Peptides against a protein of PDB entry 6GMG. Designs and how they scored, part 324

Target 1, 331 residues: chain A of PDB entry 6GMG
Amino acid sequence: DSDDRVTPPAEPLDRMPDPYRPSYGRAETVVNNYIRKWQQVYSHRDGRKQQMTEEQREWLSYGCVGVTWVNSGQYPTNRLAFASFDEDRFKNELKNGRPRSGETRAEFEGRVAKESFDEEKGFQRAREVASVMNRALENAHDESAYLDNLKKELANGNDALRNEDARSPFYSALRNTPSFKERNGGNHDPSRMKAVIYSKHFWSGQDRSSSADKRKYGDPDAFRPAPGTGLVDMSRDRNIPRSPTSPGEGFVNFDYGWFGAQTEADADKTVWTHGNHYHAPNGSLGAMHVYESKFRNWSEGYSDFDRGAYVITFIPKSWNTAPDKVKQGWP

## One batch from the design tools (peptide; made by RFdiffusion4, then SolubleMPNN)

Design b2_p26_3_s1 (from b2_p26_3, 13 letters changed)
Fold by OpenDDE base, seed 5:
Structure b2_p26_3_s1 (fold): chain B 331 residues (1-331), chain A 26 residues (1-26)
Amino acid sequence: as target 1 above (331 residues)
Amino acid sequence: AEENARRAELINKAHQEAEEKAKALA
């Protein structure tokens, strides 16, 4: 028995996937079968189907982050993140609400903070911003033109993002995208790129200098979006998991879900692709599975996490890893 | 759902390795 990560083997380019397994509104399959689907549906570059490379298979094999990694073409940096937080709800619940039976004050505050985040509004904000960015990209053939277009779009919409510093992740995200600079990618041409979205679930109580209660039950003040912009400062996210509240308890440090650039207007009908854990076919965890979940199933998250962020990055338009329509499962 | 300590540790270790791998590629 080995708990070591294993890179899935190559799949023939023309091999069709087996049917996915339906599970609680999700479509589930083993990682090898996802590779087959990926090659048939998402692998296209410049209209040509591609076999998933060894490097891509290796990235994928790391689990949930691997799905986002393969489809975005880079390891998540999480710099351009959005969320929605209802401050009034939070304050009101703290003032007028009561801890549940057996719930400590710290648990109560952590829970109330978690519940004060609106995942749907956070997702919608990210989509809104991505749309603005895509409009700015469309006719821009250099970064300067892109930035000018972006500022104009923001001004037209009276968006608070127009007040962000030029060095902000919002304005620097494109130039910091490796695929933008690649010859076979954007080739420094913004019009060859498009904005895409993924989501990260993580724990708020990551400050080592904070109380043990915050590390166990959440830090109500951590990772809140800035008013007006919805931007979340992710600089303090160091992939530190939730602290155990009881002996033998342990928590995963993060989960990633890939959305891409779906055009489905109804959030509830959008599909999120994510993995459970790294591929360990000979270990206790077993083979990696990939899930295609509806937004409801993704946004629900797990008790391991009390924050959700929706992150914007960029990929070349020539890639088909973020199509307008994503079909859940197979066939 | 809560993860047991061992499972979480294994997963988190892999996540750390992923980050290290990514850094090595940069």
Scores: peptide ipSAE 0.722, ipTM 0.956, DockQ to the pose 0.676
Fold by OpenDDE base, seed 1:
Structure b2_p26_3_s1 (fold): chain B 331 residues (1-331), chain A 26 residues (1-26)
Amino acid sequence: as target 1 above (331 residues)
Amino acid sequence: AEENARRAELINKAHQEAEEKAKALA
């Protein structure tokens, strides 16, 4: 029907993008124009521009997840996720704070939990870990060397991640990356790979066996990072949306934002790329739009979500989907 | 409100399809 997803058509490799438009501190454009920008800026393999393939355009057309999918080269697995939670703030606010007028106790607790997550610190933790991983990758020509380097780096920094099990997603993440094994990718050489970051927003109240209040207003105890490591157990994330609090209300189950490997030290100046919805130019939702947002715009999220995680994965260094500098908008 | 619910339903359906597509490629 008219609401069906449509794969955007191919764009000529040399076609330049139209100007982006500003929107509440973000730069916005239609998906076809993003494809043009992507081909000019991010498509490079070994320094050569590439036309976005039909498969990549199909991935992209699924919406917010599509941006991360195309740029990372794989569908998000979310296994290596980080966040920061202020336990003291949470406890103090629960003890000393009070529900707002008209706010239920469950709603209050859910809100306080949400506000106790520090998105900036979570992002910084992921960047810290990615930097450690990149140092471990730099001169490692096999997985064993990479793992040895990683353990040494963690030991030198007295990082709690050094105590993770060998089977942990932390140590297995590189091995489980398809592009690492590809001939034109890593070719099983860690030194050809680099760590990259994306973010997922989702709902905490996903446990069907829990109370209705937790499903409506959040589960204060769910998806908290482990102390010391900052690792979030994402195994219980089943892409279940927030439950409606009133008739006719509905929520989206997740949002994804692509950061890559920007070197900008100021978190507020980093650029996050994300999509609004799947491409339906003939449907009620309309054409897919792509946004390039500053960190504050991204991290603010929506009422659909009460959790944010920052996830590490890997791409070949020969790809330009995660450049050191990302320019917002066009030109 | 109804528009919001319908919008979310459509988007979530597409997200499910994306996951299914990814599983088929794995």
Scores: peptide ipSAE 0.727, ipTM 0.961, DockQ to the pose 0.946
Fold by OpenDDE base, seed 2:
Structure b2_p26_3_s1 (fold): chain B 331 residues (1-331), chain A 26 residues (1-26)
Amino acid sequence: as target 1 above (331 residues)
Amino acid sequence: AEENARRAELINKAHQEAEEKAKALA
């Protein structure tokens, strides 16, 4: 059997999805069936359903990143990322805690650092910022107006982001969004765009110049959010996976989850869409599956990862890939 | 264990290809 990636075939525009399978709090389906749902629910441009293009199906077929890629319209750049880290908890646990039986010091420190991140607060920060951005976008017809509105909103809220440099990903994110510049997208009109959110799970111990222990058990100092802003410097993220701790062990380098622009106030009730692996129906991995998970299921992550970042990007308002309400599964 | 490593290797390779594809489109 070939382990090669395969692009799923086109699905008729009018084909309805089969029911999703419930699995431990999440809804699951094969990628072909997700394409059917996507065409019925998320494909709309200016209110009209669209068949998923070959290019979009190809993007999707790459696995977890493909879900975010198709729905955001671009490959994730991860430049505008947020998280929340409890420094006091971290220091206290390091000082007063002790390694578990059989746990090395490095493993202990890595675990304590991982546990010091608050996924819910990180997500809420991203939502807060996205809301500010959306208010700045709604009546701005050029980038200058958007930036002025954004600065005013931040000043009114006494937000530390107001002190960011003009070249910061925070201020440059819109202008660097391809769909903003497209004639059929934003057409350089900020009021045609909206902020959306996705999440990336990844490994902290990516510095090859650091100790082997950090690569195996995590780097406690890496990818922490800046105080006040919550911004995470993602420049050091090079998609390097966790190093194996025993022979035969291997880790995946990242996972992506799509949230979009849901308005559900309760974080625990929000739905995150993600994939398991690339589509290999004739290979050992099998067909790609897509999951729609609740926040708790998504934020729990896997042992492959010790960091979660919540990233803001932009899509045209004419797209329906980020609706106010996302229903888990089908129907 | 060996199966786990192989699985991760395959997935990571596909992720690398995705990134390369994206770079080529930029």
Scores: peptide ipSAE 0.728, ipTM 0.961, DockQ to the pose 0.957
Fold by OpenDDE base, seed 3:
Structure b2_p26_3_s1 (fold): chain B 331 residues (1-331), chain A 26 residues (1-26)
Amino acid sequence: as target 1 above (331 residues)
Amino acid sequence: AEENARRAELINKAHQEAEEKAKALA
């Protein structure tokens, strides 16, 4: 079938990328060219460039999730997710705002809820937590030491995360990371790991038992962060897309963006790497393209989605998939 | 409109396959 996913061919290790194309404030290229860039910039293990393996190329070829998959080394589990929601803004807009012309009440409420999420604050919260985790990892040579360090850091900052259960995604995330246990990865040594961040865009109205309006226009109460911690319960995220609002309409179920561990303090200057769709060079969708977007371009999202979560996971420090500085495009 | 629906369906199918593959590797 012409619409079948195709794994991009191997690229020679020494092949340099072609220049990226500017696209609405983003840098854009075809997946094959991204592989070339990845091999030159992000492929390093213990300081040595690596050719992207067939398995990695296969992961990448699945689309937006593939970018995060290849760079994190695992399929996203989304268990440790953060967001920021302005409850006062939400209540105020519901009370004092009015539906737009032709906008239903449900559509209005869904939109207001979407707009009440502060993507920048959500991202900053994830970065804050990642920083705390990195400090806890730095001098810890076993999981017990890491957890002790983490609790101390949280106590010092009076962070509500200190009250999370020991089995919560927050405390169990490291032990549940495959690369942490790998001999060539963390080798069960927390100090060999670092926290990294990716983002998921998805639809709030995923409850099949809810009203049709919520499935079409969003569930204003779904996937809100817990006060104090900023944690989002992602257990109800089952990759269900938005329901069509008109005949013939269809929505994508999710989008993923890779941030890694950039140290740029200005959120607006951070670079997010993401893909458009799975690789189908002979199909109607065409070849997969990879985008390197600034935060504002990424966080804007699409009408397919009304939630954004910023997720923390871990990779070995020996990997270069999450460098301190990411340059947009090529060269 | 129909084209958009088909596009989304294809993408979502690939996403499902990705998840299934990941589960098989775990």
Scores: peptide ipSAE 0.728, ipTM 0.961, DockQ to the pose 0.956

Design b2_p26_3_s2 (from b2_p26_3, 12 letters changed)
Fold by OpenDDE base, seed 3:
Structure b2_p26_3_s2 (fold): chain B 331 residues (1-331), chain A 26 residues (1-26)
Amino acid sequence: as target 1 above (331 residues)
Amino acid sequence: AEANAKAAELINQANKEAEEKARELA
């Protein structure tokens, strides 16, 4: 079956976006119009506007992951992920709660587990860690200096991340970032890089060896954050979607939302940029749309997913894909 | 209606292709 995906055409650098459409607290636009906005607002390299390249447009065209891909400069690896889980709430609800009418025990447990994650606290943890990393990046001109700074910062804050292995995703994330090694990027200089955040929604019940109930209703024990660090082991995330619970039901494998490096202290006021599906203007799915959502709209997710993780990666400071302030929509 | 119109099968295919392409470029 011919991939109906199409790379959006180039947009003139000086073309201004059309107004976004407001929808349930979100701002929505077609992908071509987002490219126009991106060129005006996010495209800057060393202070100069850039036309979105064919490669970048191709990345963007892949849909929900495409926004994060084009803005981070790499396909998401999701290795440095954070979440918050209320174990006490989970235990209490399991003990004292009751399944809803028509709800199976497995469905009940899956739902309770999902509800025991605190998206706001997970996001806050990622922001905290990103801030620590950014401080460690400052004035560090080699990786060794960065790592030393990072350890010092963590020690000062009595952060459990200080106990992570040197080969852990936490300490290896910078060195594994392609743009860090690029001459026009970090050029192996940590001080030229900054930490950024994106979010992934996915399904917990991905273990094919587990029960059908877990695949349908979630695995209550899967993808929980480690105590103290908040780190989520994402190694078992294979982009496997939720199993159908009824005939004709289908679920998607993931959703991605781009936050970047916004400085807005109120989580509810932060803007998350994400896409609906791959760009297929001549196909059944139609053109890709890009959404700029407030945190509440983003964090609500979909029934397709019962986990949300907040992931840290790095981009060069010379890129403007993660500005301090993000405005929702256009103008 | 969820504002995010997702066709699960088609999106999954596209995502797999993206992953493969990303690996080739890495």
Scores: peptide ipSAE 0.026, ipTM 0.688, DockQ to the pose 0.463
Fold by OpenDDE base, seed 4:
Structure b2_p26_3_s2 (fold): chain B 331 residues (1-331), chain A 26 residues (1-26)
Amino acid sequence: as target 1 above (331 residues)
Amino acid sequence: AEANAKAAELINQANKEAEEKARELA
């Protein structure tokens, strides 16, 4: 019951974290200890450490989405999402491959589709676009200037995103960011903002009007990136989980991982921060844990999900929730 | 092995609540 969710208590600003626990290549800690780390490392506004507010602690307490929520400053909208899909691999495997023993055709097609996504290329595409956006932001003091810069950058790179509609999530993302409009945030000045990245894992078979097989085993055609741009239409993502295939089976609706704006060129060395579940220290789920995972660990996902998207949003440059370098664990 | 603990029904409910709250705050 969601009623078991508890907002973690405040942590003293100067309280240092306890050491993280290594767990299968990840660094793991309880949510309260993450708050301590967050206050020491990520809380800075204009160079000053901040205690995590009650509101922020409440956001964080919601679990995996809470980590992205507290660090991005808003609930994820997931509108500007990127992925990479190998169409040739997909077609070839469908044509020449065969279902595994006991695997239905629907299961086979769903699996092949899932495996045809390249998480690393999807991530790289998002990073590329974020870089372009950051260049467009750098000297733009109003939205018009930002958009003009963005179009110029895209034209120079011959990027297909230049053909997107002005009302597309790509061009509207900045103006739709609350922190952009805040006086202590962007204050409507694009040059005060930077692009950041998070990832969402979710289920493709969300169409309730589709076959039961698609809901159970995935929709091979759903949530594919557009050719050239890599944009994923997320409008049909309604946070519907995978349908159970057996009695008592249940799946989670999504997972979120926070990357921010790390400059590490090697994708495998990037750190992704995520939570396991909502904080319920007195409930059956127990306390929320926060994980700092390498890309390999994050991108593997769970059986609950067959899609991964890499999403771009914006935060004020004055926030330190997306530093250039993220250190895994503590110390 | 998966490090994250998942309780599908409870997590889903919590996530939905978060979405609703976020909409109210927007």
Scores: peptide ipSAE 0.029, ipTM 0.717, DockQ to the pose 0.455
Fold by OpenDDE base, seed 1:
Structure b2_p26_3_s2 (fold): chain B 331 residues (1-331), chain A 26 residues (1-26)
Amino acid sequence: as target 1 above (331 residues)
Amino acid sequence: AEANAKAAELINQANKEAEEKARELA
């Protein structure tokens, strides 16, 4: 019930966070305390701390998507998404595997498809591409220079992305980023921007014209990455949740996790920031909580979702919402 | 803007269950 959503109040700029609560390898806190941490650690513009604005607090109040929204500066469009799918594993398991006891054929195929995605390789692909983009952004003072640099980098690496159309989300992502065009942001200067990463969990069986089994147990053919590039066509993602398999069962529509631009080489040591639900302190859902999870905890996801994508967007280098190192919890 | 309305219950429940299982297995 979106009508119960409340914007968290402003926190004094100098207020320090309370300690986070450790839980199952994660660090957890209430949204108001996250705002305090955000102001101390992530709020910096040109090296100066900023109080989270009313608009930013409003964005944050939407839950998991709100965390990505406030840190990226825009509502996620999810256009430049990457994943990794093991086609050989999928085919082999379908051929040689069998449904578990009580598992239908549709359940089996959906599960095998889900298990054929490699979250670590998907994340690694996004990081690889983000690194290429960051090199292309460096010393590029207009979009033409950026695109030329990008094509050169891709050619040198023999990357299949070099064959993408000029209108592809891959090449158009920067120009379509609001903060790139803002005077206090990129000001149309690519060298003032950097690539950042977030992740989305969602359901594959969203097509209402498909079988009920696909809506309940997943569509094995949906949202697969293109071979060579790793690009996922997200155009059919309409935030439709998994269909109930039993009476009274309900699923959530998505989850978002913010990574930013951490330089930690070990994926298992990276920190992902996400929220549980919209902020409803006076409602049945209660106050919003923010989680800082290690990659293992994030990538595991929930039964609500059978797809994960790693998305690239851009923020100004003057923002500190995507630092090289993220510390889990507080202190 | 889209809100994740039911995520809170699932996340909290999942975390509690995971913690309980972890304690039982420890």
Scores: peptide ipSAE 0.027, ipTM 0.598, DockQ to the pose 0.028; fails the geometry check
Fold by OpenDDE base, seed 5:
Structure b2_p26_3_s2 (fold): chain B 331 residues (1-331), chain A 26 residues (1-26)
Amino acid sequence: as target 1 above (331 residues)
Amino acid sequence: AEANAKAAELINQANKEAEEKARELA
């Protein structure tokens, strides 16, 4: 019951975290201990360590999305999302492939579609775009200057994003970021902001008007990136979970992983921070745990999901929630 | 694998509450 969620208590500012526990190639800890780490490593504003506020602790308590929420400063809107889809592979596998034993046609098509997404390339695309955006932000002191810089950068790189509509989430993302407008944030100065990345895993078969098979096994045509840009239309993502394929089966609606602005060039060495569920220490679910996973562990996802999107948002440069280097676990 | 699967199952309830809260905060 939603009534079981509890906001984790405040942790003393100088309390050091306990060691994380290794768990299947990732580092794991209870949410309270993550708060301790967060205060030591990620809490800094203008170079000063901060205690996680009650509001931030409340956001964090919501589980996987809570990790992204507390670090990005806003609930994920997922408007500026990227992925990579191999259309040729998809077509070829559909044409030449066969369903596995016991696999329905719908299952086959859903699986082939899922396998046609390249998580690494999707992540790379998001990083590329974030880099372009950061260059555009660097010396822009108003939104107009930022947009002009962005268009110039895209033109120089012959990037298809240059052809996006002015109303596109790509161009509107900064202005729609609350922290950009905040006095203690960007204060409407793009040069005070930086692009950051998080990832969302979700189910493709969310259309209630579609066939039951698509809801159960995926919609092969849903949430594909646009050619050239890699942009995914997330407007149809309503956080609807996969439909059960058997009695008693249940699926989760989404998962979120926080990357931030790590500079590690090797995708496999990047660290993704995520949570399991809302914090319910007195409930059946138990305490929330936070995981720091390598990209391979994160990108593998779960059977609950057949889509992964890499989303760009913005945070103030004064925040240390997205440092250049992230160390997995503690110490 | 099993631990990950269990973690995934538990994410469902947390996410609904988060969405509701987000709507309230918007």
Scores: peptide ipSAE 0.028, ipTM 0.707, DockQ to the pose 0.386; fails the geometry check

